# Peptides against a protein of PDB entry 6O8C, part 225

Target 1, 262 residues: chain A of PDB entry 6O8C
Amino acid sequence: VGLRYEKISLPKIHPRYDLDGDASMAKAVTGVVCYACRTASTLLLYQELMRKGVRWLVELVKDDYNETVHKKTEVVITLDFCIRNIEKTVKVYEKLMKVNLEAAELGEISDIHTKLLRLSSSQGTIESSLQDISSRLSPGGLLADTWAHQEGTHPRDRNVEKLQVLLNCITEIYYQFKKDKAERRLAYNEEQIHKFDKQKLYYHATKAMSHFSEECVRKYEAFKDKSEEWMRKMLHLRKQLLSLTNQCFDIEEEVSKYQDYT

## One batch from the design tools (peptide; made by RFdiffusion4, then SolubleMPNN)

Design b2_p30_5_s1 (from b2_p30_5, 18 letters changed)
Fold by OpenDDE base, seed 4:
Structure b2_p30_5_s1 (fold): chain B 262 residues (1-262), chain A 30 residues (1-30)
Amino acid sequence: as target 1 above (262 residues)
Amino acid sequence: ERFEVPLLPEREPVVPLSGGGSLEPLLELL
């Protein structure tokens, strides 16, 4: 899961004044910082898409929960109805046995009653599991999406824009160095400006790469790790819900076998 | 002159990290 990005580094900046070398270096620096800007934008977009996906998955799992609760409720009503009917039948047969009726039918009905009571006992486990799931999905629960708003980078941080400003400054210096290279020789004052602009280039480049690494990449990695952890927990919870739904169907199917006696 | 920032060669689309946690369970859910 996540975007692969290349580990980029700034080219070595030679301290020697060299118009050809400096223009070539400035071109390479511009390329590296341009890559950082694009990567930062892509990493931001990925995180925004993931935040949408997280919200969608939360709603989907809430729907799965509500469906499971509904199915559980249906099964409870059906099972309770069957139990009450069997209990009435047992009481009728117990009265009739006092008048010499066959003990065999009472045995079968009593066995059915015992089976239904066992099924009813399993509902308590389903209910407890649903309550646990509900607590985890609740605001402030273990599966709350609050991390998605806290971790990573956001459009409001303006990290891409900050990098773009630095890229613009670097690009301007690169274009100046391209001109300086074309002149082949600078006047003393222009040479001093070139040397100073080389220092500015290095400063802006270093600042851009630090900002990219610390404010974009590192925060993205933290977001990614949290997203993977959260996603595993959500997938596990969905599997639990599915298992609970299936248990409700299994109970319903078993109860249906005894409906002819109720 | 439109300063074409030399586009770094279109390196292959950033293949989603096929780290061994298959996106398949996520893609099967989508």
Scores: peptide ipSAE 0.008, ipTM 0.389, DockQ to the pose 0.058; fails the geometry check
Fold by OpenDDE base, seed 2:
Structure b2_p30_5_s1 (fold): chain B 262 residues (1-262), chain A 30 residues (1-30)
Amino acid sequence: as target 1 above (262 residues)
Amino acid sequence: ERFEVPLLPEREPVVPLSGGGSLEPLLELL
């Protein structure tokens, strides 16, 4: 899971003045920082897409929860209706037994009543499981999406723009070094300027790569790890909801077998 | 002195996410 990026490093900057070497180095540095800018932009876009996906999945799981609660409610109503009807029937048969009716039918109805009461007791476990799920999905719950707004990088951080400013400064120096190379020899003053610009190039390049590593990559990795953990928990929750839905269908099917006695 | 990098004006990234595309490709990336 996640975007793969190549771990790139700055080329070694030689301290010696060399117009050919310095132009070639500046070109390589420009390439590296340009890659960092593109990668940072891609990592930001990925995180924004993931935040949208997280929100969508939360709403989907809430819908699955509401459907499960609805199905549970239907089954409870049906079960309670069947229990009440069987209890009425038992009371009628108990009155008729005082008048010489067959004991066999009362035994069967009593067994059905006992089975329905067992099914009713299982509804309490489904309810407790749904309440746990609801608590986890609630604001501040273990599956709240608040982390997606706190972790990683955001457009407001302007990390890509900060890198682009540094890239522009580096690119300007590279173009100057390309001119200096074409002159083949600089005057003393221009040579000193070139040496100072080489120091600025190093400073901007180092700053760009540190910013990329610490403010883009590291924060992205933390966001990624947290997203993977959260996603695993959400997928597990969906499986739990499906299991609870199936338990409701199983109870409904068992109750349907006794509807002919009501 | 904190060298404030002059931030270019906020161009809102118009992410044209106009496509109601299935999140399935995003889930496959997970």
Scores: peptide ipSAE 0.008, ipTM 0.392, DockQ to the pose 0.036; fails the geometry check
Fold by OpenDDE base, seed 1:
Structure b2_p30_5_s1 (fold): chain B 262 residues (1-262), chain A 30 residues (1-30)
Amino acid sequence: as target 1 above (262 residues)
Amino acid sequence: ERFEVPLLPEREPVVPLSGGGSLEPLLELL
């Protein structure tokens, strides 16, 4: 689950002035920060896609819920109709028995009536379960998708752009160090500038990597963990809805066996 | 006499999420 990225670290920066070493180090730093920029962009894109997927899954589960509610309503109407018909039949037979007709048929109809009433009582449990599911899916419910908008990184944070600015500064210093290396020896003033630029390089690199780790990676990991947890709960809820739908079909099937007696 | 079960009110057309995209791509991302 989630994007795999390599844990990158800055190369060791040697304090010694060395034109060859400093150019090589600056190249390596540029590569690391360039990787961080690309990774940050990819992590952002992933989160935006996941937010779309989360919204889509919420709507899908609402549809599953509405279908289950519809099926439950269908079964209730059918069951209530069958109960009313059996009750009418019982009343007719009770009137006929007062006139010398056989007791055996009334026993069977009374047993059917008792079974239908038991099925009717089970619908209350289905209704309660549907209400629980509805409450969990409702705005502010336990399965609300509000976390997807709060957690992680967003385009508005401009984290990729901030990293790109630092990368540009680092890249500029790298190109200068590449020139300095080509000169083989700098004048005193140029040497002092090179030493100062090496400090700037370190500062920008450290700032870039800190920003990448704290504002991109850590926030992405928190988003990922919440997405996994939420997804698991949503999939479980879909299974619960399917179970409730199946219970409605089971009731419908049992009711159908008694329709021939009405 | 087959008592006709009263026809359920027609389902309001649940707007099918016409994007029957498999959850598989999302599950592969997970």
Scores: peptide ipSAE 0.011, ipTM 0.415, DockQ to the pose 0.007; fails the geometry check
Fold by OpenDDE base, seed 5:
Structure b2_p30_5_s1 (fold): chain B 262 residues (1-262), chain A 30 residues (1-30)
Amino acid sequence: as target 1 above (262 residues)
Amino acid sequence: ERFEVPLLPEREPVVPLSGGGSLEPLLELL
């Protein structure tokens, strides 16, 4: 559940000159753009934290992979050792049978050998699965973190600072309109300045909201969607690794039952 | 008097940066 932000919109700007209305409108516009600045800062911080988390999770899953590969290798060595010992034992019993020595256990040992060979054949599936996982975690693989550096907003884009500059211009006009309201009536020249500053206010406000929506919000949403998809795939891969580790333990446990025969 | 534009209440998204290596805070954000 990513950061929830409220969809903000500019208040309607009436074209008519009205000192009370214009001061009230300018106050509302200042509030909206101030919220946009704070939201943009929070959305940027979230993305930077997520990028750190993504890097950390990649390293964690690589460690889980290496542990699984280690465990698989241990089990392979143990299983191959058991197979070789059972094969030696079978050859000894076959020689004893040729000299009419009773080898009642030959059938049981042959069955154990057959079971161990079946376990050995299952290792090929584990190996193939580990190779797939390795390919996905490799640089340029399907789970590479390159998207986290390409998507969303970055501190280098200076989006928050750009919004803050526009907010400062808007705030200055708002304070002027608050003074103009206190005068109740303006001289002709001051009235023309007020009308011009109202147009500047609208321009800066529209520019701020366009920049916020297109350069902050939309890019954040795209980053969020990709992060959610990537996270689901990483969690699935981690479950696959755990399943492969458990299969290695199951093989080890089964081999341990036959160690007394080797 | 500096007219402080009333800050909409900072619902600080308390991302609990609990410094524990738990993915839980990141998962709660998803």
Scores: peptide ipSAE 0.009, ipTM 0.405, DockQ to the pose 0.038; fails the geometry check

Design b2_p30_5_s2 (from b2_p30_5, 19 letters changed)
Fold by OpenDDE base, seed 1:
Formats: C-alpha cells, structure tokens, sequence
Structure b2_p30_5_s2 (fold): chain B 262 residues (1-262), chain A 30 residues (1-30)
C-alpha cells in the first residue's frame, strides 16, 4: 500500500570552477528538487485522501455496529417473549398434572425451556463483545482516528511551498549559470559571483533535500505505517461485528423453531 | 546540520479537498 516514489539524491558538486560542468550540475539539481516538489505534493494529496478514507471507514463501522446492536435487541425481545410464554405453558401443565392429566408433553416443553435459557445465556457474550467493540471505537479508544490528524504532513505545514521557494532560488541560479556558460569566460568579478552562487545552489539544494526527506518522506512513511496498522485493526473489527450479527441470526433462527409452542 | 527552512509568510490554509468521491478505489489499494 502507498505511493511509490524514487529515492533521489543530489548530484556530486565538484569544487572546481567549470562553467559547463556547473551549468550541467545546476540543471541536474533543479531537476532533482523539482521531482522532490512534485513527489511531496503527491504524498500530501495521498495523505489527505487517506484521512477522508479513515473518517468514512469509521462512520461505516459505526453503522455496522448500530445494525448489530439493533439486531441483538430484536433477538433479545423475541427470546424473552418466547421464554415468558413457555414458562406460562409449563405452569399450566404442572397444574394439570396435579389433576392426573398426561405427562408426555411436559417433558418436551421443559426441554424447549432449557434450550431457550441456554440461548439467553449466550447473549451475555454478544453484549460483552459489543461493549468491547464500542470501547475501541469510542473517542480515545484503540481505533480512534486521532492519529490521522497527528501523523504525516498537512497542507498547513506548507512543506510543498517551502520546497517551491527553494526550487525557485535554485532555478534562478541555474538560469544564471546557463548565461555564464554562454559567455564562455567571465570577468573576475562575475567569476567570483558565479563561485558564490554555486555555494548558494549547494546550500539551497541540500536544504531542499533535507526538508523533503525529513518533513515530507519520513512523515509520510510514518503516516502510511500507522494507516496500514489501523486499517488491519478496523477490518478485523468489522469481521467481528459480522460474526456477532450472524450469531444473532443463529439465535433468531433457533428461537423461531419454538414459536409454535408459545 | 539541521537547516532551518525560511518561514514563508502566513498564507490562508489550503482548503483540504472537499470532494466526496467513493473511497473504494483507495481501500482496494490497502
């Protein structure tokens, strides 16, 4: 998962004054920093899209949770109704037996009552599991999306714009070195300016690449790793919800077999 | 050497993409 980017490095800067070499180097540096700017922008966009995805998935899983809670509630009501009815029937048969009426049906009804009570006891496990899930989805829970707002890069950090400023400075020096190259030989003062601008180019380039690596790439990688971990946990939780919903259906189906006795 | 990045003048926050497109393609990449 995540955007693939190439690990770019600055070209080696030769300390010697060479108009052809320096113009060629400045062109290469400009290309590298331009790639870094585009990559940083793409990495930022990806993270913003992922933050939207995270929020959407949280709401989806909350809906799945609410549906499961609803279904559990329906099953509880139905089961409690069946239990109460079968208990009334048992009490009627117990009274009839005291008057010498046949015992055969009382055994079956008592077995049904015992089965319904077992189903009722299993609801406690579903409830505890739903409470665990709710706690994990709650603000400050293990699946809270707060990390998505804390990790990675944000538009407010202006990292792309910071890189663009450095790219502009580098590009200006590159265009100057392209002119200097066309002159083939500089006057002494111009040669000193060229040498100074070569140092500025190196400074800006190194600064751009450090900023790209530390403030864009590394933060993106940390965001990515957390997003992958969180996503795996959310998908697991969603599977747990589906399992709990299915258990509610299984209970409902089993209760339905006994409705004719109630 | 930690290079201090020059502070750019405060500009208005870039509005995050507001588009409500399906995230299914992004989830399929995960």
Amino acid sequence: as target 1 above (262 residues)
Amino acid sequence: MRFEVPLLPEREPVVPLSGGGSLEPLLALL
Scores: peptide ipSAE 0.008, ipTM 0.386, DockQ to the pose 0.038
Fold by OpenDDE base, seed 2:
Structure b2_p30_5_s2 (fold): chain B 262 residues (1-262), chain A 30 residues (1-30)
Amino acid sequence: as target 1 above (262 residues)
Amino acid sequence: MRFEVPLLPEREPVVPLSGGGSLEPLLALL
């Protein structure tokens, strides 16, 4: 998962003064840093989209949780109603047995009561599981989205703009070296300026690539790794919620079979 | 004074493939 990127090195730099070589090198450096700018922009956009996706998935899982809690509540009410009705029926039959009624019907009702009590005991496990899920989704919980706001690169860091400034400086030097190359021979003062601008080019290029590597790429990789870990945990939690919802439906279906006896 | 221009350290800078901005990375996580 994530944007794949190619590792591009800066071209080898000859320390010698060479108008043809220096113009060619400056062109290559401009290309590399231009690519780093586009890259940094794409990595930033990906992280912003991922942050939106994380927020959306958190709200979706909260909705799944609320639906499961609602369904659990319906099942609890229905089950408690059935239990209370069967308990009343048992008490009536116990009074009638004192007056010569068949023991067989009391056995069946007692078995139904025992089954409903078993179903009621399973609700405690569902409740405990829902409480665990709620704690994990709560602010400061293990599945909170706080990491998505702390990790990676943000628009406020202005990393793309910082790279663009360095790219502009490099591009200006490249255009000057293209002119210098066209002249084939510089005057002494112009040669000294060219040598100085070559040093500036190297400085700006190194600074651009270090900034790109440290502030864009490395932060993106850390964000990506955390996003993959968080996403796996969140998908697992959604599967747990779906399993709990299905258990509520299974209980409801089983209780419905006994409603005709109440 | 020979200003030795410090050779840029061969740091391999990391660059993304310009593959289309498909929602596929988000969808591949779903």
Scores: peptide ipSAE 0.008, ipTM 0.353, DockQ to the pose 0.155; fails the geometry check
Fold by OpenDDE base, seed 3:
Structure b2_p30_5_s2 (fold): chain B 262 residues (1-262), chain A 30 residues (1-30)
Amino acid sequence: as target 1 above (262 residues)
Amino acid sequence: MRFEVPLLPEREPVVPLSGGGSLEPLLALL
C-alpha cells in the first residue's frame, strides 16, 4: 500500500527567443514544479503517519508479549505445584505398598506424573521463543523502530520548503514572460533580460526536479519498501505470540484435569 | 487540452492536524 504519483518531466525548452513560446513553456514548467511540491508534501505526510503507526504497533506487540509472559508464569506456577503434590502422593503410596495395597492406583499416579513432566519440558521451548521475541523487540533488535527515524524524509529536512522557494522563482519569471508577451515586442535591453530569465527558469526547474526526484521520491520509495518488510515481520511475530499464548492455555487445560489427584 | 494552471491558493496556515482523528482509516489500510 502506498501513494500513487505520476512521473512528471520538464517540457522541452526551445533555445530560440519567442515571447509566445517562452510564456507557454514557463506556464508548463510552473505547473510541473507545482505538482512536484504538492506530491513532496503528500509523500512527507504519509511517512509521518506511517512513523506514528509503526510506534503504535510496537507498543501493541509489547502488550501482546507481556500478556504471553504473564500467562506462561501462571501456568509454570500451577504445573510446579501439581508436580510437587503428585510426587508427595507417589512417596506415600510407595510406603503403603510395603503393607499390601493395590499396585493399580500407583500405576495411574505414575502415569499422571510422567504426563506432567512432559508438559514441564515444553515450558523450556516457550521460554526460549519468548526470549528470541524479546531480543528482536529490544532497542537495537531486528524489529526495533529505529529504521523509521533513519529512513525516508523528515520535516526537519525542509525539502518541501526548498521546492517552494524554487517554485516561487519560476512563478515570478512566468509572470514576467506573461507581461513580455503582452508587449508583443521588447526593446533590446528587455530582450536581453528575457533571454537571461529563460536561462534562470531552466536552472531553477532542473534544480527543483532533481531535488524532488533524489530527496523526496527516491527516499520515500526506500522508506515504503522498508516499512512493508518491517510490517510483514511484525505481523508474523504477533502470530507467533498468539501461538505461544495458546500453548500456555493448552498446558493449563491439561494440568487442570489432574488437579483432582493432588 | 487547456492546461488550466491552478492559481496558487493563498497561504492558508498549515493548521497542525491536532484533531484526534481515529487511527481507524490507517487500520483499514493495513
Scores: peptide ipSAE 0.007, ipTM 0.374, DockQ to the pose 0.034
Fold by OpenDDE base, seed 5:
Structure b2_p30_5_s2 (fold): chain B 262 residues (1-262), chain A 30 residues (1-30)
Amino acid sequence: as target 1 above (262 residues)
Amino acid sequence: MRFEVPLLPEREPVVPLSGGGSLEPLLALL
């Protein structure tokens, strides 16, 4: 679940002045921060794709909900029609029984009426379940997509661009150290500049890796965990909707058996 | 040592947003 990335660390920086070592170290640091920039970009893209998928899934589940509500409404209308017709028939038979007609048919119609009333009582449970689902899908509900806009990183945060700026500064120092290495010996002033640029390299590298860890990786992990939790809840809700739809079909099928008596 | 950073395969996650699509592609991303 989620994008796999390698946990990268900065190479150990030796405090000693060494033109060959410092150029090699600066190359390695540049490579690590380049990887962090690419990883941060990929993690951002993943989150944006997941936000699109979340929105799509919300609309799909709203459509499934609306279809279930429609089907429930059809079943209610049909059941209420059947109940009213059976009740009229029972009242006619009760009047005719006062005139010596067979008790057997009234018993069967009364049993059908009792079965239809039981089916009608189950509709209250379906309605309550649909209301719960509606409340969960509503704006501010437990399954609203608001978390997807609050959690993780966004393009507007410019985290990749901030890393790229630090990478550029690191890369400039690396190219300078590559020149310094080619000179084999520096003048006193150039040696002091090289030592100072080594400190800047370390500062920029540490800042880049802190920014990557805190603003990209950690926020991505929080977004990922929230997305997994939300997705499990949405899949469960969708299964509940399918179960309610099936219950509506079961009621419709059972009512259809009695339509020939109405 | 050439750090061949394994590029995460640039397979653009083609989330087929095709209307009737299985949740499986989204679940495979999760």
Scores: peptide ipSAE 0.008, ipTM 0.393, DockQ to the pose 0.029; fails the geometry check

Design b2_p30_5_s3 (from b2_p30_5, 20 letters changed)
Fold by OpenDDE base, seed 1:
Structure b2_p30_5_s3 (fold): chain B 262 residues (1-262), chain A 30 residues (1-30)
Amino acid sequence: as target 1 above (262 residues)
Amino acid sequence: ERFYVPLLPEREPVVPLSGGGGLEELLELL
């Protein structure tokens, strides 16, 4: 479930000197930038949690892989044992047939041998599939988690702190404009300071929102998109592993039917 | 200017890090 986005606009900063309007505008700007700071913090937290989840999922899928490899190995050993035993039995029967034995039993054993050889041939396909999966999970493979460390925002970027500094500057100006409003009329010098502070407010607000958009939101979206893609691929890979495990069980079950002949 | 900002989630994002259902739950968070 992706975070829902709302379009927040900075209030229009009118060039006209208006103590009431300027105080109201400054309040609104402070609110917007405060929201951006909180949002940036939440986005950062989400990404850090996702990075933990990605690492966990990689280890989980590695465990699934190792389990599948283990099961495949067990089945191969069992199958090879059965094949060797059937081959010994066939050789014994071939020797006995030279003396007086019934052709029917040799036919059945030969059919079993043929079936076991077919099962053995399928192991090569399972092995190749496991090797492909291993290659994809390997460092530098197509499912490497390196993107999770490269994409998005990180605590080291100090984006939240940078926004907080700008918010502090904006908040200071807002409190001054609240005082200016209370005075109802400023002297000429104070009026000029107010006008200058309004320009600073605009500068800080624009800088904050640009920083939020470019360094927080955009990078988060890129991280999210990559995470979704990677997660889908990992889910698919896990399903492939489960399929391979099931194929090993199917082979084991089939081999078990012939154990009474060995 | 108009900026796209995510709505603050009602609760902190929780990534499940335990159990076999963790992947599905994680995907639901994406």
Scores: peptide ipSAE 0.007, ipTM 0.388, DockQ to the pose 0.036
Fold by OpenDDE base, seed 5:
Structure b2_p30_5_s3 (fold): chain B 262 residues (1-262), chain A 30 residues (1-30)
Amino acid sequence: as target 1 above (262 residues)
Amino acid sequence: ERFYVPLLPEREPVVPLSGGGGLEELLELL
């Protein structure tokens, strides 16, 4: 499900000195940067939860793989045992045919032997598929979770804290502009300070929104895209494992039909 | 300047770490 995006923009900062306008603008800027801080925190939390989910899914699929390998091994042992028993039976019948035994029973046993050999040949395909899956799940494989540790934002980056520092600076200026507005008229020196603080407000706001866009949003989008791609591949791999498991059960069931003939 | 922000779900995303529905719910978060 594609996350919808909302466009947030900084309010226009007018160059004109206006105590009422400047206080209103500073309030709006504070609101926008406050929203960016909250959003950055939520995006970080989402990524941390996704990393936990990725790790969990990797372990789940490894367990499914190990169970499939175990089942395959059991089937191989059973099949090899049945083949050896039938081969012994065939050799006994070949010796007895020299003494007038019915050709029909030898035909049936030979057909069973041929069927078991076909089943044995299919094991090579299952083995190759399991090896492919193992290679994909291995460290450095195509389904390694290393991307989840490299992509996106991390608590160690302190992006939320960096934004909060800028928000604090902006908020301080906003509170000063509220005071300046209440004075209705500033002395010359206070007016110059107000003008300078307006430039600082703009600087901090621009820096906050740039940091939010480049270090939070963009990195989150890259993480999201990689997570979607990886998740799709993992789900496909899990379906492949289930298919291989079912093939092992099908072989086991087929072999069980011939165990009574040995 | 205009910035794109993801519309976040109203509820905190919960990744199910156990149970049969966990994968589907995880995919809904993606």
Scores: peptide ipSAE 0.008, ipTM 0.384, DockQ to the pose 0.031
Fold by OpenDDE base, seed 2:
Structure b2_p30_5_s3 (fold): chain B 262 residues (1-262), chain A 30 residues (1-30)
Amino acid sequence: as target 1 above (262 residues)
Amino acid sequence: ERFYVPLLPEREPVVPLSGGGGLEELLELL
């Protein structure tokens, strides 16, 4: 998961004064920094979309958790009711056996009681699992989404705007070098200006590419890695919730088989 | 011989009008 981007490097800047070469170099630099601006914008957008997706997934898993807790509670009430009714029935049969009634029916009811108690014991395991899940989803838990707000790049960082300013400066120099090329020969003062602008171009280009690499790409990669790890953990947790829900349904189905004996 | 590099007239930075980044952010870039 993630955006693929091409690693583009700046062209080599030759120190020699050459109007044709300098215009061609400036064009190439403009292209590279323009690509960096577009890529930075796309990387930012991706992270913002992922942050929305993370929030959505957290709420979805909380809803799944609440549904599982509700289903568990329903099953516990039903199971406890069945156990109490069977216990009453056993006590009645024990009293009747003192008066010479059939031992076979008491055996069957006692077996049902034993099965229901085993089902009841499994509820403790489900409860402990739900508590673990709740702790992981809680604020400060292992699956908290705090990382999504801390990692990566944000619109407030203005990284795209900073790159755009540098791109504008570079583009202006490129247009001047295109004019200088058209003149074929510059006056001495204009030649000195051209040489100075070439140094500025190099400075702005290097600054743009450093900023892109360090403040956009590197932070995006860190965000991506954390997002992938977190997503795997969340999907696993969701699978655990579904398993617990299914266990509740299985218990409910088994209890329903014994309702005809109460 | 102190070569007076004539101070090239600072072309007034054409502040691109559109993006609301104030003069201060331009000064930090400089």
Scores: peptide ipSAE 0.006, ipTM 0.337, DockQ to the pose 0.029
Fold by OpenDDE base, seed 3:
Structure b2_p30_5_s3 (fold): chain B 262 residues (1-262), chain A 30 residues (1-30)
Amino acid sequence: as target 1 above (262 residues)
Amino acid sequence: ERFYVPLLPEREPVVPLSGGGGLEELLELL
């Protein structure tokens, strides 16, 4: 999970005045900062896509939750109806036993009643589990997506645009150094300007790479780690919901076996 | 016209760039 990018460093800048060396260095610096701009843009796009995926998965898990709650409600109604009917039947048989009816049928109905009461007790555990899941999915819950809005980089930070401005300044100096190289020898005044532009190049390059590392890469890595952790928890929650749904089906199937006695 | 600018002192700092992976794993989960 995440985008692969290469760790690129700035070339060493030699303090010595050398028109050929300085043009070659400026070309390499331009290449590195250009790579940083493209990488920062790609990392931003990835995070925006992940934020969309997070929102989609939240809605999917809410739908799974609502389906589980619906199924649980159906099973509760069916089970309560079956229990009430069996209790009426038991009362009728207790009255008939006073008139010489066989004790065997009352024993079977009493066993069914006991089984249904056990099934009813398991519904309390399902309800508690659904309430826990609901609390985790609620605003401010453990699975809230608030981290996706707080972590990482955003278009509003304008990190790519800030890097592009620095890249433009570096590129301008590189084109000047390419011209200076073509002259083979500069006049004293032009040599002093070249030396000053070399210092500016270094300043802009260092600022670009610091900004890329601290404001783009580091924040992306933090976002990635949070996204992976959150995704694992959401997938686990979805599996829990499926397990609860299956438990509701199992209860419904068992209750259906006793409907002929109701 | 290029004008004379006084020389500022030259200092040499070095900066590194790092790598990443994994849009394909998200598509397998969908």
Scores: peptide ipSAE 0.012, ipTM 0.406, DockQ to the pose 0.412; fails the geometry check

